# Peptides against a protein of PDB entry 4HTP, part 121

Target 1, 231 residues: chain A of PDB entry 4HTP
Amino acid sequence: SQTVASHVPFADLCSTLERIQKSKGRAEKIRHFREFLDSWRKFHDALHKNHKDVTDSFYPAMRLILPQLERERMAYGIKETMLAKLYIELLNLPRDGKDALKLLNYRTPTGTHGDAGDFAMIAYFVLKPRCLQKGSLTIQQVNDLLDSIASNNSAKRKDLIKKSLLQLITQSSALEQKWLIRMIIKDLKLGVSQQTIFSVFHNDAAELHNVTTDLEKVCRQLHDPSVGLSD

## One batch from the design tools (peptide; made by RFdiffusion4, then SolubleMPNN)

Design b2_p20_1_s3 (from b2_p20_1, 11 letters changed)
Fold by OpenDDE base, seed 2:
Structure b2_p20_1_s3 (fold): chain B 231 residues (1-231), chain A 20 residues (1-20)
Amino acid sequence: as target 1 above (231 residues)
Amino acid sequence: DWKELQKRFEELIEKIEKEN
């Protein structure tokens, strides 16, 4: 069955997240999220116009926005050091070179950007001159690849983990990879709380999540902002 | 920017509406 996530480019989610992060005020951050969500819901209505009983929801995006609440997908088993080594290999960076050292020593960067401890930002600047300008992955494809990584981690298939990571990396822009890294590490640094995200999504979302701890259920049951839990 | 994003979503919607 067709889903909204199968049509929406991952780049569009990343652009939204980038705007949220760059926004200084809470109100602006909320606005950017709301705009993306509203567009998603509008597309959902168009896509499923002739199908009343669908399980499709905002969940594919929400689980990437709030990765710390992920319960369906198991641990990736991926840390910054692993990603650093992978990038050095993939980009054929000299190990004693400036860029390789930035990735490996991300906690104490000597650079001018002030991104100490933020591996994703350091990776972004290394990747920016070396990666494609526009990614090709949809949100669905990203989730499929992340599912593969988690599954292979559980099965201790390191080679297959690397394969899926390479597929993500080679089909993503530097900006998309920045956010992908943050999703994998489960720290988006958006500057908005989980409660704020839920409040924008639906008035009853925080309550339902507190009871069920099921993000998919929250997204599905509260898909319509005008229909509450008591309805 | 947001305008570009909005345009892309609109284009996706239009495509689906034409196919229906």
Scores: peptide ipSAE 0.315, ipTM 0.846, DockQ to the pose 0.782
Fold by OpenDDE base, seed 4:
Structure b2_p20_1_s3 (fold): chain B 231 residues (1-231), chain A 20 residues (1-20)
Amino acid sequence: as target 1 above (231 residues)
Amino acid sequence: DWKELQKRFEELIEKIEKEN
């Protein structure tokens, strides 16, 4: 079945997240999120013009924006140290080199960027000169790969986890990988609260989520901002 | 920027409309 997520580049989500993060004020952060959401809804309406009863919603994006609320996908079993080692291997970084050490010791201040403790930012700077300028993954593809990782983690298939990770990494820009890492670690550092995200999405979103704890239901039932929970 | 993003979404919409 056709989904919005199968058409929207992951890069566009990441660029939106980057804008949100870089924005200082709450209003600007909200604006960037709203713009992406409105575009998504517009595309949804066009895509599903002749199909009124669809399960498609903002959920594929929302679950990446609020990864800490993910309940469908099980644990990835991926930590920063694992990613560090993977990057060192993949990028063929000298083990005793500056970049390898930055990744492994990401919690220790090593530079002027003030990125200590933020693995994703450390990784970004290492990846920036070494990765693609533009990724090729859609939001759907990213979610599919993340689903694969979680499933294979549950099944203890480490080789398949690595395969999916490599597919993600090799098809992503440095910026996209920064955000992907944050999604996996479940800390986006957007500077905007969950409540704000929900409030922008739909007036009743926070309430429905509090009751159901089901992010997909929230996104599906409250897809139309003009239709309330009580309607 | 936002204008570019919007343009991309519009292009996606146009593609879908043409295919339908």
Scores: peptide ipSAE 0.296, ipTM 0.839, DockQ to the pose 0.721
Fold by OpenDDE base, seed 5:
Structure b2_p20_1_s3 (fold): chain B 231 residues (1-231), chain A 20 residues (1-20)
Amino acid sequence: as target 1 above (231 residues)
Amino acid sequence: DWKELQKRFEELIEKIEKEN
């Protein structure tokens, strides 16, 4: 079945997240999220104009924006050290080289940008001169690959995990990989609370999530901002 | 730029409307 996520580039979500992160004020952060959400809903209405009963919702994006609330997908089993080693291998970085050491020692304040402890930012600067300028993945494709990683982690299939990670990396820009890393590690550092994200999405979203702890149900039941839980 | 994002979504909508 056709979904909004199958049409929306992952790059567009990442660009939105980047704008949110760079914004200093809560109001600006909210605006950027609202703009993306509104565009998503408009596209949903157009895509499903002739279909009344669709299960499609904002869930594919929401689960990437609030990855700490993920309950459907199992744990990835991926840490920063694993990603560092993967990047060193994939990019053929000298192990004793500056960039390899930055990735491996990401917690050490050796960086000029003050990004100590933020692996995603360190990775971004290493990747920026080496990666494609534009990625090719949709939000749906990213979620499919992440599902594969989680499933294979549960099955202890390390080779298949690596394969899916390589697909993500080779088809993503440096900026997209920055955010992908943060999604996998489950720390986006947006500077806005989950409560704020829910409040922008729907007035009843926080309440429904508190009761159900099901992000998909929240997105499906409260897809229409004008229809509340009591309706 | 938000304007660019908005344009991309509009283009996607237009594409779907033309196919339908």
Scores: peptide ipSAE 0.306, ipTM 0.842, DockQ to the pose 0.739
Fold by OpenDDE base, seed 3:
Structure b2_p20_1_s3 (fold): chain B 231 residues (1-231), chain A 20 residues (1-20)
Amino acid sequence: as target 1 above (231 residues)
Amino acid sequence: DWKELQKRFEELIEKIEKEN
């Protein structure tokens, strides 16, 4: 069955997240998220116009926006050090070179950008001159690859984990990889709370999540912002 | 830009409507 996530570029989600992060005020952050969500819902209605009972929802995007609430996927088994080593290998960076050392020692301040401790930002600047300008992945494809990583981590298949990571990296821009890293590490640094994200999505979302701890259920049951839990 | 994002979504909708 066709899903909204199979049509929406991952780049569009990343651009939205970037706008949210760069916005200073809560109201502006909320506006950017709401705009993306409204567009998603409009597309959903068009895509499923002749199908009233569908399981498709905002879940594919929501689980990337709130990765710390992921319960369906097992652990990725990926840390910053692993990603650093992978990038050094993939980009053929000199091991004793400036960029390799930045990735490996991301916690140590090395520059004027104040990015110390944020591996994703360090990676972004290393990747920016070396990666594609525009990625080709949809949100569904990103989730499929992340599912593969989690499953293969559980199965202890390191070779297949690397394969999926390489596919993510080679088909993503530097900006998309920045956000992908943050999704994997489960720290988006949006400057907006989980509660705010839920409140924008649906008035009853936080309550339903507190009871069920099931993000997919929250997205499905509260897909329509005008229909409450008691309806 | 939000306008560009909105335009892309509209284009996707139009594509689906033409295929259906």
Scores: peptide ipSAE 0.320, ipTM 0.847, DockQ to the pose 0.702

Design b2_p20_1_s4 (from b2_p20_1, 9 letters changed)
Fold by OpenDDE base, seed 4:
Structure b2_p20_1_s4 (fold): chain B 231 residues (1-231), chain A 20 residues (1-20)
Amino acid sequence: as target 1 above (231 residues)
Amino acid sequence: DWEELQKRWEELIAQMEKEN
């Protein structure tokens, strides 16, 4: 079955997240999220115009926006140090070079940007001059690859984990990788609370999530902002 | 209607990409 996520570029989500992060005020952050969500819903309505009972929802995006609430896929088993080593290898960075050391010592302040402790930002600056300008992945493809990573981590298939990671990395821009890293590490640093995200999505979303702890159910049952939980 | 909406969505996507 066709899904909205199969049509939406991962780059669009990342752009939205970047806008949210860069926005100073809560209102602006909310606006950017709402614009993306509204577009998603409009596209959903168009895509599924002739199909009343669909399971498709905002869930594929929501689980990337709120990765700490992910319950469907198991742990990735990926840490910053693993990613650092992978990037050093993939980019053929000199081991004793400035960029390799930045990645490995991401917790230590090394530069004027104040990005100490934010591996994703450090990675972004290393990747920016070395990566493609535009990625090619859809949100669905990103989720599929992340599912693969989690599944293979559970199965202790390290080689397949690396394969999926490489596919993610090689098909993503530096900006997309920044956000991908944050999704994997489960810290987006948007400056907007989970409650705010839920409130923008649907008035009953926080309540339903508190009861079910099922992000997919929340997204599916409350897909229409005009239809409440009690309706 | 679908084609028009799809086009608008694509345009929106393109705009978002351009701003990055």
Scores: peptide ipSAE 0.143, ipTM 0.710, DockQ to the pose 0.067; fails the geometry check
Fold by OpenDDE base, seed 3:
Structure b2_p20_1_s4 (fold): chain B 231 residues (1-231), chain A 20 residues (1-20)
Amino acid sequence: as target 1 above (231 residues)
Amino acid sequence: DWEELQKRWEELIAQMEKEN
């Protein structure tokens, strides 16, 4: 079945997240998220025109925006050190070179940007001159690859994990990879709370999530912002 | 750019409306 996520570029989500992060005020952050969500809902209505009972929802995007609430996927088994080593290998960085050392020692302040401790930002600056300017992945494809990583981690198939990671990396811009890393590590640093994200999505979202702990159920049942839990 | 993003959304919606 066709889903909204199969049509929406991952780059568009990343651009939205970047705007949210760069915004100083809560109101502006909320506006950027709401604009993306509204566009998603409009596209959903167009895509599923004449099909009233669909299981498609905002879940594919929501699980990337709130990765700490992921319950469907098993653990990725990926840490910053693993990603650092992978990038050094993939980009053929000299092991004793400045960029390799930045990735490995991401917690140590090495530059003027104040990005110490944020591996994704360190990676971004290393990747920016070396990666594609525009990615080609949809949100669905990103989720499929993340599912593969989680499944293969559970199965202890390190080679297949690496394969899926390489597909993500080689088909993504530096900006997309920055956000992908944050999704995998489960720290987006948006400067907006989980409660705020839920409140913008639906007035009853936080309550339903607190009871069910099921993010997909929240997205599906509360897909329409005008229809409440009691309706 | 937000305007470009909005345009892409509109194009996607328009495409789906033509296919349905």
Scores: peptide ipSAE 0.228, ipTM 0.807, DockQ to the pose 0.840
Fold by OpenDDE base, seed 1:
Structure b2_p20_1_s4 (fold): chain B 231 residues (1-231), chain A 20 residues (1-20)
Amino acid sequence: as target 1 above (231 residues)
Amino acid sequence: DWEELQKRWEELIAQMEKEN
């Protein structure tokens, strides 16, 4: 079945997240999220105009925006050190070189950018001159690859985990990889709370999530902002 | 209606790409 996520480029989500992160004020951060969400809902209505009772919702995007609330897929088993080693290998970086050392020692920044402890930002600067300008993945494809990683981690298939990671990173821009890393590590650093994200999504979203702890159910049941839990 | 919405979405995408 057709989903909104199968049509939305992952780059668009990343661009929205980047705008949110760069915004200083809460109101501006909320505006950027709302604009993306409203566009998603409009696209949903258009895509499913002739179909009733679809299960499609904002869930594919929401689970990437709030990765700490993920309950469907199991743990990735991926840490910053693993990603660092993977990038060093993939980019053929000298092990004693500046860029390799930046990735491995990301907690002790020697650089001027003040990105201490933010592996994703360090990776971004290493990747920017070396990666594609534009990625090719949809949100659906990203989720499929992340599902594969989680499944293979559970099955202890390290080689297949590496394969899926390589597919993600070779088809993504530096900016997309920055956000992908943050999604995997489950720390987006958006500067907005979970409560704020839920409140913008739907007035009843926080309440429903508190009861169900099911992010998909929240997104599906509260897809229409005008229809509440009591309706 | 779908074509118009798709076009608007494409424009939104293009705008997002421009701001990156």
Scores: peptide ipSAE 0.157, ipTM 0.713, DockQ to the pose 0.066
Fold by OpenDDE base, seed 5:
Formats: structure tokens, C-alpha cells, sequence
Structure b2_p20_1_s4 (fold): chain B 231 residues (1-231), chain A 20 residues (1-20)
């Protein structure tokens, strides 16, 4: 079945997240998220105009925006050190080179950018001169690859994990990879609370999530901002 | 650029409306 996520480029989500992160004020951060959400809902209405009772929702995006609330997908088993080693291998970085050392020693404040401890930012600067300018993945494809990683981690299939990671990396821009890393590590550093994200999505979203702890149910049941839990 | 992102969304929506 066709979903909104199968049409929306992952790059568009990443661009939105980048804008939210760069915004200083809560109101501006909220605006960027709301604009993306409104566009998503409009596209949903257009895509499903002739179809009633679709299960499609904002869930594919929401689970990437709030990855710490993921309950469907199992743990990735991926840490910063694993990603560092993967990038060194993929980019053929000299092990004793500056960029390899930056990735491996990401916690040490060696950089001019003050990004100590933020592996995703360090990776971004290493990737920026080396990666594609534009990625080709949709939100659906990213989620499919992340599902594969989680499933293969549970099955202890390290080679298949690497394969899916390689596919993500080779089809993503440096900016997309920055956000992908943050999604995998489950720390987006957006500067907005979970409560704020839920409140923008739907007035009853926080309450429903507190009861169900099911992000998909929240997104499906509260897809229409005008229809409440009591309705 | 937000304007560019908005234009892409509008184009996607317009495309879907034409196909339905």
C-alpha cells in the first residue's frame, strides 16, 4: 500500500530537523515542525483522497523524530565507536589521520567547533567533503533499513547489519547521515521537549502516549488534529 | 531553504492530485 513516507525524501525530514536545531526560540522550533507536519497531512489527504480507513499516519516520521520512544523496533546494537570504525573503513581514512582520530576520539575536545561529545557533528564535518550532496532515500526506505538493522542485531547477523548500514551511508548526504546517526543513537538534540512535539502534533497526544506507550497508536488515532480521544 | 522545501511539498501534492 502507498504511504506518505514512501514519497517523502528523507532529506526533507533532515532539513526540517536541521532548521529546528538551528532555531534559538521555542516558537521558531515549533513553527518548523508544524510546517512539516501540516505538509505531511496535506499530502496524506491528497494521496488517500479516494481511500477510507487507511492505516497510514505520521508514525514513520514520528518514530525518527522521537527515537527514544521506539517500542516496535528492537535495539540497533550500534554505538559511536562502531560507526567510527565503519566510516574509517568506508571512506578509506588513514587510521592515524586527523579525520579518523576525530571520529575515534569524538569525546575529546580537539576541534574548533566545540562539538566535543557530539559524534554526529564530528561525522558531519568529516563526511561533508566526501559524500553526495543529495541523498536518494525516502523516509520509508530509511525505516526499512533501520528495521533490518534491528532485526539482524537481534539475530546476531553482523554482516547483514553492516550491509544495511552501508546502504544507508552510500545513499545519504552528509547532513542526512548526521541526523541518521542521531536517530540511531537516539539523541536528536533538537532543543524541544517530547511534550512540545506531542502538543504540536495533537492536543491529546501526550495523554494517549502516557497511557499506551505506543507511538503508532498515537499517530493513527490522533491523525486528525480536530478529532480528540473522546470522539 | 524553507521556500524550496515548501515548493517541493506543493509539487508533490499537485502531482498526487493529478494522478487521483
Amino acid sequence: as target 1 above (231 residues)
Amino acid sequence: DWEELQKRWEELIAQMEKEN
Scores: peptide ipSAE 0.235, ipTM 0.809, DockQ to the pose 0.906

Design b2_p20_2_s1 (from b2_p20_2, 12 letters changed)
Fold by OpenDDE base, seed 3:
Structure b2_p20_2_s1 (fold): chain B 231 residues (1-231), chain A 20 residues (1-20)
Amino acid sequence: as target 1 above (231 residues)
Amino acid sequence: WREEVEERLKELLEKLKKEE
């Protein structure tokens, strides 16, 4: 079955997240998220115009926006050090070179950008001159690859984990990889709370999530912003 | 960047309408 996530480029989500992060005020951050969500809902309505009972929802995007609430996927088993080593290998960076050392020592301030401790930002600057300008992955494809990583981590298939990671990396821009890293590490640094994200999505979202702890259920049951839990 | 995302979404919506 066709899903909204199969049509929405991952780049579009990343662009939205970047705008949210760069916005200073809460109101502006909320606006960017709302615009993305509204567009998603409009696309959903168009895609499923002739189908009343669909299981498709905002869940594929929501689980990337709130990765700390992921309960369907098992642990990725990926840390910053693993990603650093992978990038050094993939980009053929000299091991004693400046960029390799930045990735390995991401916690130590190495420059004027104030990005110390943010591995994703360090990676972004290393990747920017070396990666594709535009990625080709949809949100669904990103989720499929992340599912593969989690499954293979559980199965202790390191080779297949690497394969999926390489597919993510080679088909993503530097900006997309920045956000992908943050999704994997489960820290987006958006400057908005989980409660704010839920409140924008649906008035009852926070309550339903508190009871069920099921993000997919929240997205499905509260897909329509005008229909409440009691309806 | 907003215009680009909105434009892309509009293009996708238009494509869906044409396939219908």
Scores: peptide ipSAE 0.030, ipTM 0.501, DockQ to the pose 0.569; fails the geometry check
Fold by OpenDDE base, seed 4:
Structure b2_p20_2_s1 (fold): chain B 231 residues (1-231), chain A 20 residues (1-20)
Amino acid sequence: as target 1 above (231 residues)
Amino acid sequence: WREEVEERLKELLEKLKKEE
């Protein structure tokens, strides 16, 4: 079945997240999220114009924006140290080189940029001069790969985990990888609360989530901002 | 960059196959 997520580039989500992060005020952060959401809803309406009963929703994007609320996908089993080692190997970084050491010692304030403790930012700066290509993944493809990682982690298939990670990395820009890392680690650092995200999505979203703890159900039932829970 | 990464990926995948 056709989904909105199968058509929306992951790059577009990452660009939106980047704009939100860079925005200083709450109002601007909300605006950027709202614009992305509105575009998604418009595309949904167009894509499903002749199909009234669809299960498609904002869930594929929402679960990446609020990864700490993910309940469907099991643990990835991926830590910063694993990613650091993978990047060192993939990029053929000298093990005793500055960039390799930055990745491995990401918690130590070694840089002038004040990015200590944020692995994703450290990775971004290492990747930026080496990764100039635009990513090619859709939101659906990213979720499929993340599902694969979680499934293979549960199955203890480390080789397949690495394969999926390599697919993610090699098909993503430096900016997309920064956000992908944050999604995997479940800390986006957007500067906007979960409550704000829900409130922008739908007035009843926070309430429904509090009751159900099911992000997909929230996205599906409250897809239309004009239709409430009591409706 | 993409070509370089794809080449490196190919090398890494070949190594993984040999370790299996």
Scores: peptide ipSAE 0.020, ipTM 0.510, DockQ to the pose 0.020; fails the geometry check
Fold by OpenDDE base, seed 5:
Structure b2_p20_2_s1 (fold): chain B 231 residues (1-231), chain A 20 residues (1-20)
Amino acid sequence: as target 1 above (231 residues)
Amino acid sequence: WREEVEERLKELLEKLKKEE
């Protein structure tokens, strides 16, 4: 079935997240998220104009924005060290070179940008001169690959995990990879709380999530901002 | 960048409407 996520480029989500992160004020952060959400809902209405009772919702995006609340997908089993080694291999970085060392020693304050401890930012700067300027993945495709990673981690199929990671990396820009890393590590550093994200999505979203702990149910049941839990 | 994302999404919506 056609979904909004199958049409929305992952780059668009990443651009939104980047704007949210760069914004200093809560109001600006909220505005960027609201604009993305509103556009998503408009696209949903257009896509499903002739279809009643669709299960499509904001869930594919929401689970990437709030990855710490993921309950459907199993653990990835991916740490920063694994990603560092993968990038060194993929980019053919000299192991004793500055960029390889930056990735491996991401916790040390050796960077000029003050990004110590933020692996995604360190990776971004290493990737920026080496990666495609524009990625080709949709939000749906990213989620499919992440599902594959989680499933294969559960099955202890390391080679298949690597394959899916390589697909993500080779089809993504440096900026997209920055955010993808943060999604995998489950720390987006947006500077906005999950409560704020829920409040912008729907007035009853926080309450429903507190009861169900099911992000998909929250997104489906509260898809329409005008229809509450009591309706 | 907000404007860019919004513009991109608008373009996608317009394309979808034309394919209908």
Scores: peptide ipSAE 0.029, ipTM 0.489, DockQ to the pose 0.639; fails the geometry check
Fold by OpenDDE base, seed 1:
Structure b2_p20_2_s1 (fold): chain B 231 residues (1-231), chain A 20 residues (1-20)
Amino acid sequence: as target 1 above (231 residues)
Amino acid sequence: WREEVEERLKELLEKLKKEE
């Protein structure tokens, strides 16, 4: 079925997240998220203008923004060390080289940027001179690949996990990979709380999530910011 | 980056309207 997520580039979400992260004030962070959300809703209305009772919602994006609340997709089984090894292999980095060691020892404060402990940032700097400038994936495609990873992890198909990861990596910019890593590890470091994200999305979102623990239901039922739970 | 996202989404909306 036609979805908003099938049209929105993953790069656009990543750019929004990057802006949120770089913003110092809460108000500015909220503004960036609100602008993305408003554009999403406008696109939804245009896409589904002639269709009633669609199940399409902000859920495909929301589950990437709040990955710790994911309940539909099972665990990826991916850690930083696995990604480090994969990047070393994929980029053909010398094992004793500076970049390989940075990825493997990402917790050690060796860099001038103060990125110790943030694997995604370390990966970004290693990837930036080596990866595509612009990715080609939509939000839907990213979710499909992540679904594949989770499914194959449950099935203990390590080779297929690697295949899906390679598809993600080879079709993504360094910036997109930075955020993809953070989504997989489930730590976006946005500097805004879950409550803030919900409050911007809909006034009743936090309440509905507390009751249902179903992020998709929250996104679907509260798609219209003007229609509350009591309506 | 904000301007780029907004511009891209605007372009997508415009394309969608033309396909209708």
Scores: peptide ipSAE 0.027, ipTM 0.475, DockQ to the pose 0.555; fails the geometry check

